# Peptides against a protein of PDB entry 5FRP: the designs that were tried, part 55

Target 1, 225 residues: chain A of PDB entry 5FRP
Amino acid sequence: VEWTESIPQIIATREDISKELNQALAKTFIDSDPRVRRTSVMIFNKVPVTEIWKNITNKAIYTSLLHLAREKHKEVRELCINTMAKFYSNSLNEIERTYQNKEIWEIIDTIPSTLYNLYYINDLNINEQVDSVIFEYLLPFEPDNDKRVHRLLTVLSHFDKKAFTSFFAFNARQIKISFAISKYIDFSKFLNNQESMSSSQGPIVMNKYNQTLQWLASGLSDSTK

## One batch from the design tools (peptide; made by RFdiffusion4, then SolubleMPNN)

Design b2_p14_4_s4 (from b2_p14_4, 4 letters changed)
Fold by OpenDDE base, seed 3:
Structure b2_p14_4_s4 (fold): chain B 225 residues (1-225), chain A 14 residues (1-14)
Amino acid sequence: as target 1 above (225 residues)
Amino acid sequence: SQLARQAAAGLINK
C-alpha cells in the first residue's frame, strides 16, 4: 500500500527532473563558448537515438541544433551538419511516428531542407560536406527499389521551394560529374597507350584530359582551408 | 562545459 502511494510522487518528481534537465540543456546550445556548443552537439552522437527521443522533449533543443548548421564557428558547424544528417537517418530508421512525438518530428522533417538550403551560402567547403552527408545519410545507397523510392519521397515531402531548387541543381551537377569522370577514364586509357599518344590525336586528348581534371578539381574544396 | 557534460552524463546513465 505505501509503495503504491509513493508511485505518483516518484513519477511527478521524475517529470520535473526531466523538465529541468531539458531547460538546462537548451541553454548549452546557445552558449557563447563554442566548446560548450560542441559538447552539446556531441550528445546527439553519444546517446542512442531512441534515448534522445525519449529524454529530450524540449523542441527548442532540436531547433537550436538545426540553427548551428549556419553558425560562424567552423568546427561546430561541421560537426552539427554531420550530426543532424546522421540523426535524421537514424530517426527515420528507428523512431515510430506517434501523436506524442509529432511536434518533434515536424522539426526533424525539416533537416533535409535545412541541409539543401546551405548550398545558397555558396561555400565550397560547406557544399562538399552537404554532398557527403546526402550520400551517406539522407539518400544512402539502397538496392531495394521500393525502399529507395520511399526514402526519396520522405526526404522531398517536406522540402521548401528553395530546397527543391537546390535538389535539382545538385542532381544536374552529379550527372555532369559522372560524365566528366567517364571522359577522364577514357582519356586516361588513351594516353596510357604509346601508339595513341604518338598519333595526331595525342595532343588533342591531352588537352581535353587536362581540362577535365581542372573542371573536376574546381568542384572540390581546398584541403588547406 | 560542465553543464553540458552533466547533461550528457545524465542522459547516458538513464
Scores: peptide ipSAE 0.095, ipTM 0.815, DockQ to the pose 0.018
Fold by OpenDDE base, seed 1:
Order: sequence, then C-alpha cells, then structure tokens
Structure b2_p14_4_s4 (fold): chain B 225 residues (1-225), chain A 14 residues (1-14)
Amino acid sequence: as target 1 above (225 residues)
Amino acid sequence: SQLARQAAAGLINK
C-alpha cells in the first residue's frame, strides 16, 4: 500500500523534472552565448532520435531549433541546418505518427520548407549546404519507386509557396548543372585528342570548355571563405 | 553551456 502510494509521487516528480528540464533546455536555444546555442543543437546529434522524441516534449524547443537556421553565428547556423535535416530524416524513418506527438510532427514537417526557404538568403555557402542536406537527408537516393514517391510527397506536402518556388528553381538548376557537366565531359574528351586539338575546332572547343568550367565553378562556394 | 550539458546528460541518462 505504501509502495503504491509512492508511485504517483515518483511519476509526478519525474514529470516535474522532465518539465523543468524541457523549460531549461528551451532557454538554452535562445541564450545570448553562441556556445550555449551550439551545445543545445548538439543534443539533437548526440541523443538518439527516439530518445529525443520521448524526452523533449516542449514544442518551443523544436521551434527554436528551426529558427537557428537563420542564426547570425555561422557555426551555429551550419550545425543547425545539418542537424535539423538529419533529425527530419531520422524522424521519418524511426518515429511513428501518433496522437500524442502530432503537435511536434506539425513542427518537424516544416523542416523541408524551412530549408528550401534558405535559398532566398542568396548566400552561396548556405545554398551549398542546403543542396547537400537535400541529397543526403531530405530526398536521398531511393531505388524503390513507392518509397521515393512517398518521401517526395511527404516533403512537398508541407511546403509553403516560397518553398515550392525554390524547389522548382533547384530542380531547374540541377538540370542545367547536369547538362553543363555533360558538355564538360564532351569538351574534355575532344581536347584530350591531339588530332582534334590541332583542328580548326580546337580553339573554339577550348573556349567553350573554359566557359563551362567557369560556369560550374561559379555555382560553388569559395572553400577559402 | 553547463545547463545545456546537464540537459543533454539528463536526456542520455534516462
């Protein structure tokens, strides 16, 4: 009887501790010190996704995580972008949608839109990072057609108008890049042939090759910056 | 930093 009476108190204490922990954690995401914000984001990288969903129940934490994608501090921002993309992918793979976690899923489902909206900042480093996380986490290679379509529909289903625009622009850019790479390869093959290089077309192809390289390079961030 | 570490530790140790 005494043991049974202690269980509600223990549960209540654990809930209180969990609530306090969530409240404390929520504050760390908006801390003035970027090191604190960084450490807060790292929790999502260090703790398994299942444990995050189980123990982090304050929706403000997830909202705050998404806001850090526009963080002024470069390191925190970059970490946040990778973290939220990975967390999104892991959540889709490992977390079931339930009534209890619906409110959190409503936030997590906005991660793709949040990421695609970063293209409007028009920063090459951010663009490259977003490109990377799209291929790695949002829309990874999937040979199964049904799974691929389902993932695509999941990603698109929560897009705002701006995210859709960015999505179409991204795809159009990828087609252009693919075409440019194809040309680069063709020009390279031509230029590697001595007979072709000595022909009247040699200088013309060399010029096109250089233009293609310059165009491809212009889409890449300066690794030195 | 310390609070975030404590929070992380609390999440890992549960």
Scores: peptide ipSAE 0.101, ipTM 0.819, DockQ to the pose 0.018
Fold by OpenDDE base, seed 2:
Structure b2_p14_4_s4 (fold): chain B 225 residues (1-225), chain A 14 residues (1-14)
Amino acid sequence: as target 1 above (225 residues)
Amino acid sequence: SQLARQAAAGLINK
């Protein structure tokens, strides 16, 4: 009887502890020290997605996470971008949409738009990272057509106008890159043949090869930056 | 730093 009477108090205490923890955690995401912000983001990488959804109920935490995608501190920003993309994918795969978690989902559903909007920063390093997380987490390779379509529709369902524009630009760029790579391969094969290289077309193909390489290289981020 | 670590530890140990 006494144990049963203590259960509501324990539950209430746990809720209070959870609330305090959430409030404390929310503050760490906006801390002036980038190390604190980094550590806060790492929680989303270290804790299973199901446990995050269960224990992190303060909306401000999720909003703050998304905001760090535009962080000035490079390391924190890069970590955040990878983390939020992975978290989005894991959430789609493992978390059901319920009435209770609706408000959190409203935030999480904006992750794709948040990521695609990063292309407007016009930074090659950021662009490369966004490209990477799109292929790894947002729109991963899926052999099942229905699953691919469903994922695509889910990702696009909450896009703002700018994100849609970026999406189409991204796809167009990927096609161009693919074409350029194909041409690079063709030119390389041609130039590796001595007979072909000595032909009247040799110098022309060499020029096109160099132009193609230059174009491809211009789209790559400087690994030293 | 300590608070975030404690928060993380608390979430992992639950």
Scores: peptide ipSAE 0.096, ipTM 0.815, DockQ to the pose 0.018
Fold by OpenDDE base, seed 5:
Structure b2_p14_4_s4 (fold): chain B 225 residues (1-225), chain A 14 residues (1-14)
Amino acid sequence: as target 1 above (225 residues)
Amino acid sequence: SQLARQAAAGLINK
């Protein structure tokens, strides 16, 4: 009986502790030290998604996480982009939509739009990272057609106009890249044949091969920058 | 950093 009577106090104390922790954590996301911001983002990578949803109830934390996608500090930004994409995917897979968590979901549902809007920065490193997280977390390979469609509809359902524009541009680019890779393979096969190389077409194909490689390479980020 | 670590530890140990 005494133990049962202590449970509300323990719950209340835990709630109070949770509130204080949330307030403290919210401050760390906006700290002037990038190391503090980095550590804050890492919480979302170290703690299971279910526990995050249970214990992190302050909306400002999630909003701040999304804002770090445009962080000036490269390392923090890159970590944030990966973290938020993964967190979005895990949330879709593991967290039920309820009335109680609706307000948090309203923020989380904007993650895809936030990521696609990063293409407007016109930075090759950011573009490459966004491309990567789209395929890894937002729109992963799914052999089931119905599941793929449902995921796609979920991702698109909260897009703003700019995100839609980026989405279509991205897809158009992927088609072009795919075509270029196909050509690269065909040219490579041709050039690997000695008889073909000795033909009048040999130099022409070599030129096209080089042009294709140059085009493909121009879309890659400079790893040195 | 220490606050974030404490927050993370608190979340994991619940």
Scores: peptide ipSAE 0.100, ipTM 0.819, DockQ to the pose 0.018

Design b2_p14_5_s1
Fold by OpenDDE base, seed 4:
Structure b2_p14_5_s1 (fold): chain B 225 residues (1-225), chain A 14 residues (1-14)
Amino acid sequence: as target 1 above (225 residues)
Amino acid sequence: SLTPLQKTILELEK
């Protein structure tokens, strides 16, 4: 753990990391101690993306990082998911595609697919996290249409079939959520009107309101769990 | 119960 914790500083200060160090680092990602794995993931958060690409050349590190998205340890998994999404975004923004880094890009380009495939785990916490990182890192707000489309195409270009399915499902869900929210607002307005509530439609709208709320809530995880 | 997303995924897989 202590050794791993020192790695970010080393990477930040040194321009040349030995092959041996890379190999050693690769081992930390598969360490039995979740603290070690966590610390390893944190390297990608603490070290600038440009330095990571420059100094971390062992493919196994990147593949192991992606693998941790399905980590059993909740904290490590959550950290990993956020980290890999952020790293992907930063890489797209800051790292040029060259012949030298092509092999690493082949791995990094699978991050979106890896993330979208997490929806098949059917875990509400994971789903929420994936939703979050999609909006924050994977497909962030971009006012420039060309850039936005380019990003989207980049994300989709390496999807497997399952990821595509999840993507469409996600989008469909978002549309439904938007519609549900609209209904919720309308129902709320109705319910806040005393005259409307006293009408014959009052109970009906109340029922619809409750159904809408239930549907909206069904997509949310219990924060206490 | 399945979340709306999960339900949608299942529907799209059919």
Scores: peptide ipSAE 0.030, ipTM 0.611, DockQ to the pose 0.815
Fold by OpenDDE base, seed 2:
Structure b2_p14_5_s1 (fold): chain B 225 residues (1-225), chain A 14 residues (1-14)
Amino acid sequence: as target 1 above (225 residues)
Amino acid sequence: SLTPLQKTILELEK
């Protein structure tokens, strides 16, 4: 653990991390101690993306990072999901595609598919986290249409069939959520009007309001769990 | 109970 914690400083100070150091770092990602794995993932958060690409050349490190998205240890998994999404976004923005880094890009380009495939685990907490990282890192708000479309195409270009299915499901859900929220607002306005509540439609709208709330709530993870 | 997303995924896989 102590050794792994020193790695960010070493990467920041040394231009050429030895092949040996890369091999040693690769081992930390598969260490039996969750603390070691956590610290290894944190390297990708603490070190600038440009320095990571320059100094971490062992493919096994990147593949191991992606595998931790399905880690049993909750804290490590959650950290990994956020880290890989952020790393993907930063890489797209700051790293040029060259002949030398092509093999690493082949791995990094699979991050979106890896994340969308997490929806199949059928865990509410994971789903919520994936939703969050999609909006924050994978498909962030972009006012420029050309840039937005280019990013979208880049994200989709390496999807497997399951990822595409999840993508369409996600979008469909967002539309439904938007519609449900609109209905909720309308129902709330209706229920706040005394004349409307005393009408024959009052009980019907109340029922629909409750159903809408239940539906919206069902899509949210229990923050207490 | 399945979340709205999970339900939608199942519907699209059919």
Scores: peptide ipSAE 0.030, ipTM 0.605, DockQ to the pose 0.771; fails the geometry check
Fold by OpenDDE base, seed 5:
Structure b2_p14_5_s1 (fold): chain B 225 residues (1-225), chain A 14 residues (1-14)
Amino acid sequence: as target 1 above (225 residues)
Amino acid sequence: SLTPLQKTILELEK
């Protein structure tokens, strides 16, 4: 009987400790030192997703993580964008939706919208990173049609108006990029043929090649930055 | 490097 009476106290103590730890962790995400913010984000990368959901119960931590996507510090922002995208994907794959974790899911479900809204900043580096995490984590390659559609619907289900607009713009751009790459390849093959290059079409194709290359390059960030 | 608090949190999560 004595051991039974001790169990509630132990549970209460653990809950209290957990609450304090969560409160302390929440403060680190808004710390003035970017190194502290960076290391806080790294927790989400180093700890398994199942353990994060189990032990990090303070809603403010997840909200703060999402806000760091607009962080002025480049390294912290880049880390945050990768981290939240990966965390979103892992959560969808490994975490069940329950009544207990509903409030956290309400935040996590906004990650896609948060990421797509970053395109409005009009920063080429951010755009490239968002492009990357979309293909790697948000909408990864999935050969199963039903799974692919389900993932897409999940991603879109919490979009705001701006995110939808960005989504359509993104897809339109991807189609154009694919077409441009195809043309680039064709032009390159043509230009590598000596007979074709010496033909009347040679200069015309060369001009189109250069135009295509310039267009493709204009969408890329400066490699020196 | 991780702060002492962050290290502790990571240890508890393992």
Scores: peptide ipSAE 0.148, ipTM 0.815, DockQ to the pose 0.015
Fold by OpenDDE base, seed 3:
Structure b2_p14_5_s1 (fold): chain B 225 residues (1-225), chain A 14 residues (1-14)
Amino acid sequence: as target 1 above (225 residues)
Amino acid sequence: SLTPLQKTILELEK
């Protein structure tokens, strides 16, 4: 009988400990020291996604993680952007949507919008990083059409107006890049042929080749083109 | 045994 009476106390103690840990962790995300914030973000990289969802129940922690995407400290920001994108992808793949985790999912589902909104900062380095995480984590290559469409719809379903605008701009740019690469290949083949280079079209193609290279070099990270 | 998350949290407290 005595052991039964101790069970409620043990449960209460565990809940208190869990709450305290979550509160302590929440404070580290808003710490004035960038090193502390960095370490906090690294938790999401080092700990399996299933364990994160199980043990981190404080909604404020997830909100704070997303906020760090606009952090002034470059290293923390860059780490955060990669971390949140990866965490989003892993969550989609490994975490079931339940009634209990609905509030956390409401935050996590805004990660794509948060990332696409970073294009409005007009920073070249940020743009390049966002491009990278989109291809790696948000909309990765998927040969299964149904899975690909489902992922796309999931990403788009929580976009705000600004994110949609950025999305369209991004896609338009990718089409242009693809076209430019195709031209680059064709021009390169032409230039490697001595007979072709000696023709009247030689100088014209060389000029177009150079223009294409210049455009690719300058435009790969440009979110507005 | 401590979970990976718990271990990481403890490291932050030092």
Scores: peptide ipSAE 0.136, ipTM 0.805, DockQ to the pose 0.014

Design b2_p14_5_s2
Fold by OpenDDE base, seed 5:
Structure b2_p14_5_s2 (fold): chain B 225 residues (1-225), chain A 14 residues (1-14)
Amino acid sequence: as target 1 above (225 residues)
Amino acid sequence: KKTPLLKEIEKLEK
């Protein structure tokens, strides 16, 4: 753990990291101690993306990072999911595609597919986290239409079949959520009107309101867990 | 209990 904590500083100060150091770092991602794995993931958060690409040349490190998305240890998994999504976004923004880094990009380009495949895990917490990183890092709000379309196409271009299915399901769910929220607002307005509540429709709308709330809540993970 | 997203996936696969 201690030596791993020094790696960010080493990467920042050294222009050329030896093959041996890369190999040693690769081993930390598969270490039996979750603290070591966590520290290793944190390197991607502490070191600028440009320095990571420059100094971390061992493909196994990137591959191992992606594998941690399905890690048994919750904290490591959650950190990894956030880290890899952010790293993907930063890479798209800051790293040019060259012949020299092609092999690393081949791995990084699979991050979106990796994330969308996590929706097949029947876990609300994971589901919510993936939702969050999609909105924050993978497909963030972009006012420029060309950039937005380009980003979307980039994300989709390396999807496997499962990721595509997950993507379509995600979008379908978002539409449903949006519609449910609209209904919630309408029902709330109705319920706040005394005349409306005194009508024969009052109880009916109240029931629909409750059903809508329940449906919306069912898609959310328990914050206490 | 299946997640809402997983339910949507299953609908698309049928």
Scores: peptide ipSAE 0.549, ipTM 0.945, DockQ to the pose 0.827
Fold by OpenDDE base, seed 2:
Structure b2_p14_5_s2 (fold): chain B 225 residues (1-225), chain A 14 residues (1-14)
Amino acid sequence: as target 1 above (225 residues)
Amino acid sequence: KKTPLLKEIEKLEK
C-alpha cells in the first residue's frame, strides 16, 4: 500500500515510467485488498491526464480500471465510476489521438458504454451515480451546438446495443422527470393561491401534488443507504 | 423493486 501511494509523485516527476513499474501498478488494480485498489484508482485523480497518458502505457491498467466499475466493494466502485468518467472527459479535452496511443484510446473510448451498461444493475445508488457522471463528465452542458453534437457523437460512436438501449431509456426518463417537475411547479402555484385552494379543485390538485412528489422521490436513492 | 430506469429499459426491449 505504501509504495502505491508514492506512485503519483513518481509519475509527476519522471517522464518515463519503467515497464516494470507499469506491470507492478497493473497488479495493484486486482489486489485482494480494497484499500490497495482504491489507492490505485486515486492515481487517476491525483495525476494530470496528460501525465497519465505519457507514463501509463500498459493497457491492462486501463482495462482493470474499467472492470472496477462493477466491483463488489462499494467505496472502490463508486470511486472508480467517478474517476473513469472524469478521466474520459479530460482525455477528450486534452489528449490528441495519435498512432502511439491508439490502443489506449480503444479502451478509453469504451468508457461511455461501460457506464451506460451499469443501468442494467438493479441498484438505485448506482443509477444515481451514473446519472450524475453523465451530466458532469460524459455529456456536460455545452451551449455551443456544434461542440455538443460532436461530443454526443463521440460518446455514442462506441456504444454496444445495451448501451444504446439504456441511453434511450435515460432520455425517456429525463423527459418524464421534466414533465413531472413542471407539473409540480404548477401544482405548487395552485396550492399557494387561497382562492384556488378554496375551490372544488383544491383537494384534487392536492392529491396530484402528493402523487407527483412521491413519483419524483421514488427515483432518488436513499442517502442513508 | 426494479429501478425506474431499469423499468424503462425493459419497455424498450419489448
Scores: peptide ipSAE 0.551, ipTM 0.945, DockQ to the pose 0.792
Fold by OpenDDE base, seed 1:
Structure b2_p14_5_s2 (fold): chain B 225 residues (1-225), chain A 14 residues (1-14)
Amino acid sequence: as target 1 above (225 residues)
Amino acid sequence: KKTPLLKEIEKLEK
């Protein structure tokens, strides 16, 4: 009988602690100090996804995380973009959709759209980062066709109009890049053949090779910046 | 200079 009476109090205490923790954590994401914001983002990187979903129940925290993808501080922004993409992928892989976590999923499901919308920012560094996280986390290589299709549909199902446009543009660019790479390979093979280089086509192919390289390089950010 | 992807986006928006 005494045990039964203690259970509600324990539950209430844990809820209070959890609530307080969530409230405190929510404040850190909007802290004026970038170092504090960075530390907060790192929680999502260091703590297992299952524990995050279990313990972080304040939806404002997730919303704030997504918002940081457009913040002014470069380091925090970059960290946030990687973090949210990874978190999305891990969530899809490890977290079951339930009635209880529906509201959080509604936020998390917008991560792909949030990321694809970043392409509208005329910043090559951001573009490269988004490219990277798409390949690594959003739409990773999957040999199973059904899984690939399901993943793709999941990603697209919450796109806004701008994200769709960005997605199509992305795919168009990928096709162009693939074609350019193919040409680059062909040109390289040609240029490595002495007989071919001595032919009348040698200078022409060399020129095309250089143009292809220049085109490919134009899409790369300066790593020194 | 606009990013390559932004250029592609603009093509789709025309």
Scores: peptide ipSAE 0.551, ipTM 0.945, DockQ to the pose 0.823
Fold by OpenDDE base, seed 4:
Structure b2_p14_5_s2 (fold): chain B 225 residues (1-225), chain A 14 residues (1-14)
Amino acid sequence: as target 1 above (225 residues)
Amino acid sequence: KKTPLLKEIEKLEK
């Protein structure tokens, strides 16, 4: 653990990391101790993306990072999912595609597919996290239409079949959520009107309101778990 | 109980 904790500083200060160090680092991602794995993932959060690409050249490290998305240890998994999504976004923004880094990009380009495949896991917590990283890192708000489309195409270009299906399902759900929110607003306005509530429609709208809320809430993870 | 998204996935796979 202590050794791994020193890695961010080393990467930040050294121009080149030895092959041996890369190999050693690769092993930390599969260490039996979750603390070691966590520390390893944190390297990607603490070190600038440009320095990571420069110094971490062992493909196994990146592959191992992606595998941690399905980690059994909740904390490590959650950290990994957030980290890889952020790293993907930062890489797209800051790292130029070259002949030298092509092999690493081949791995990094699969991050979106890896994340969208997590939706097949019947776990609300995982789903919620994937939702979050999609909005924050994979497909963030972009006012420039060309950039937005380009980003979308980049994300989709390396999808497997399952990821595509998940993507379409995600979008379908978003449309439904949007519709539900719209209805929620309408119902809320109705319920806030005393005259409307006193009408024969009052109880009906109240029921629909409750159903809408329940539906919206059903998509949220239990924070107590 | 299946997640809402998983339900949507299943609809697309039919």
Scores: peptide ipSAE 0.551, ipTM 0.945, DockQ to the pose 0.835

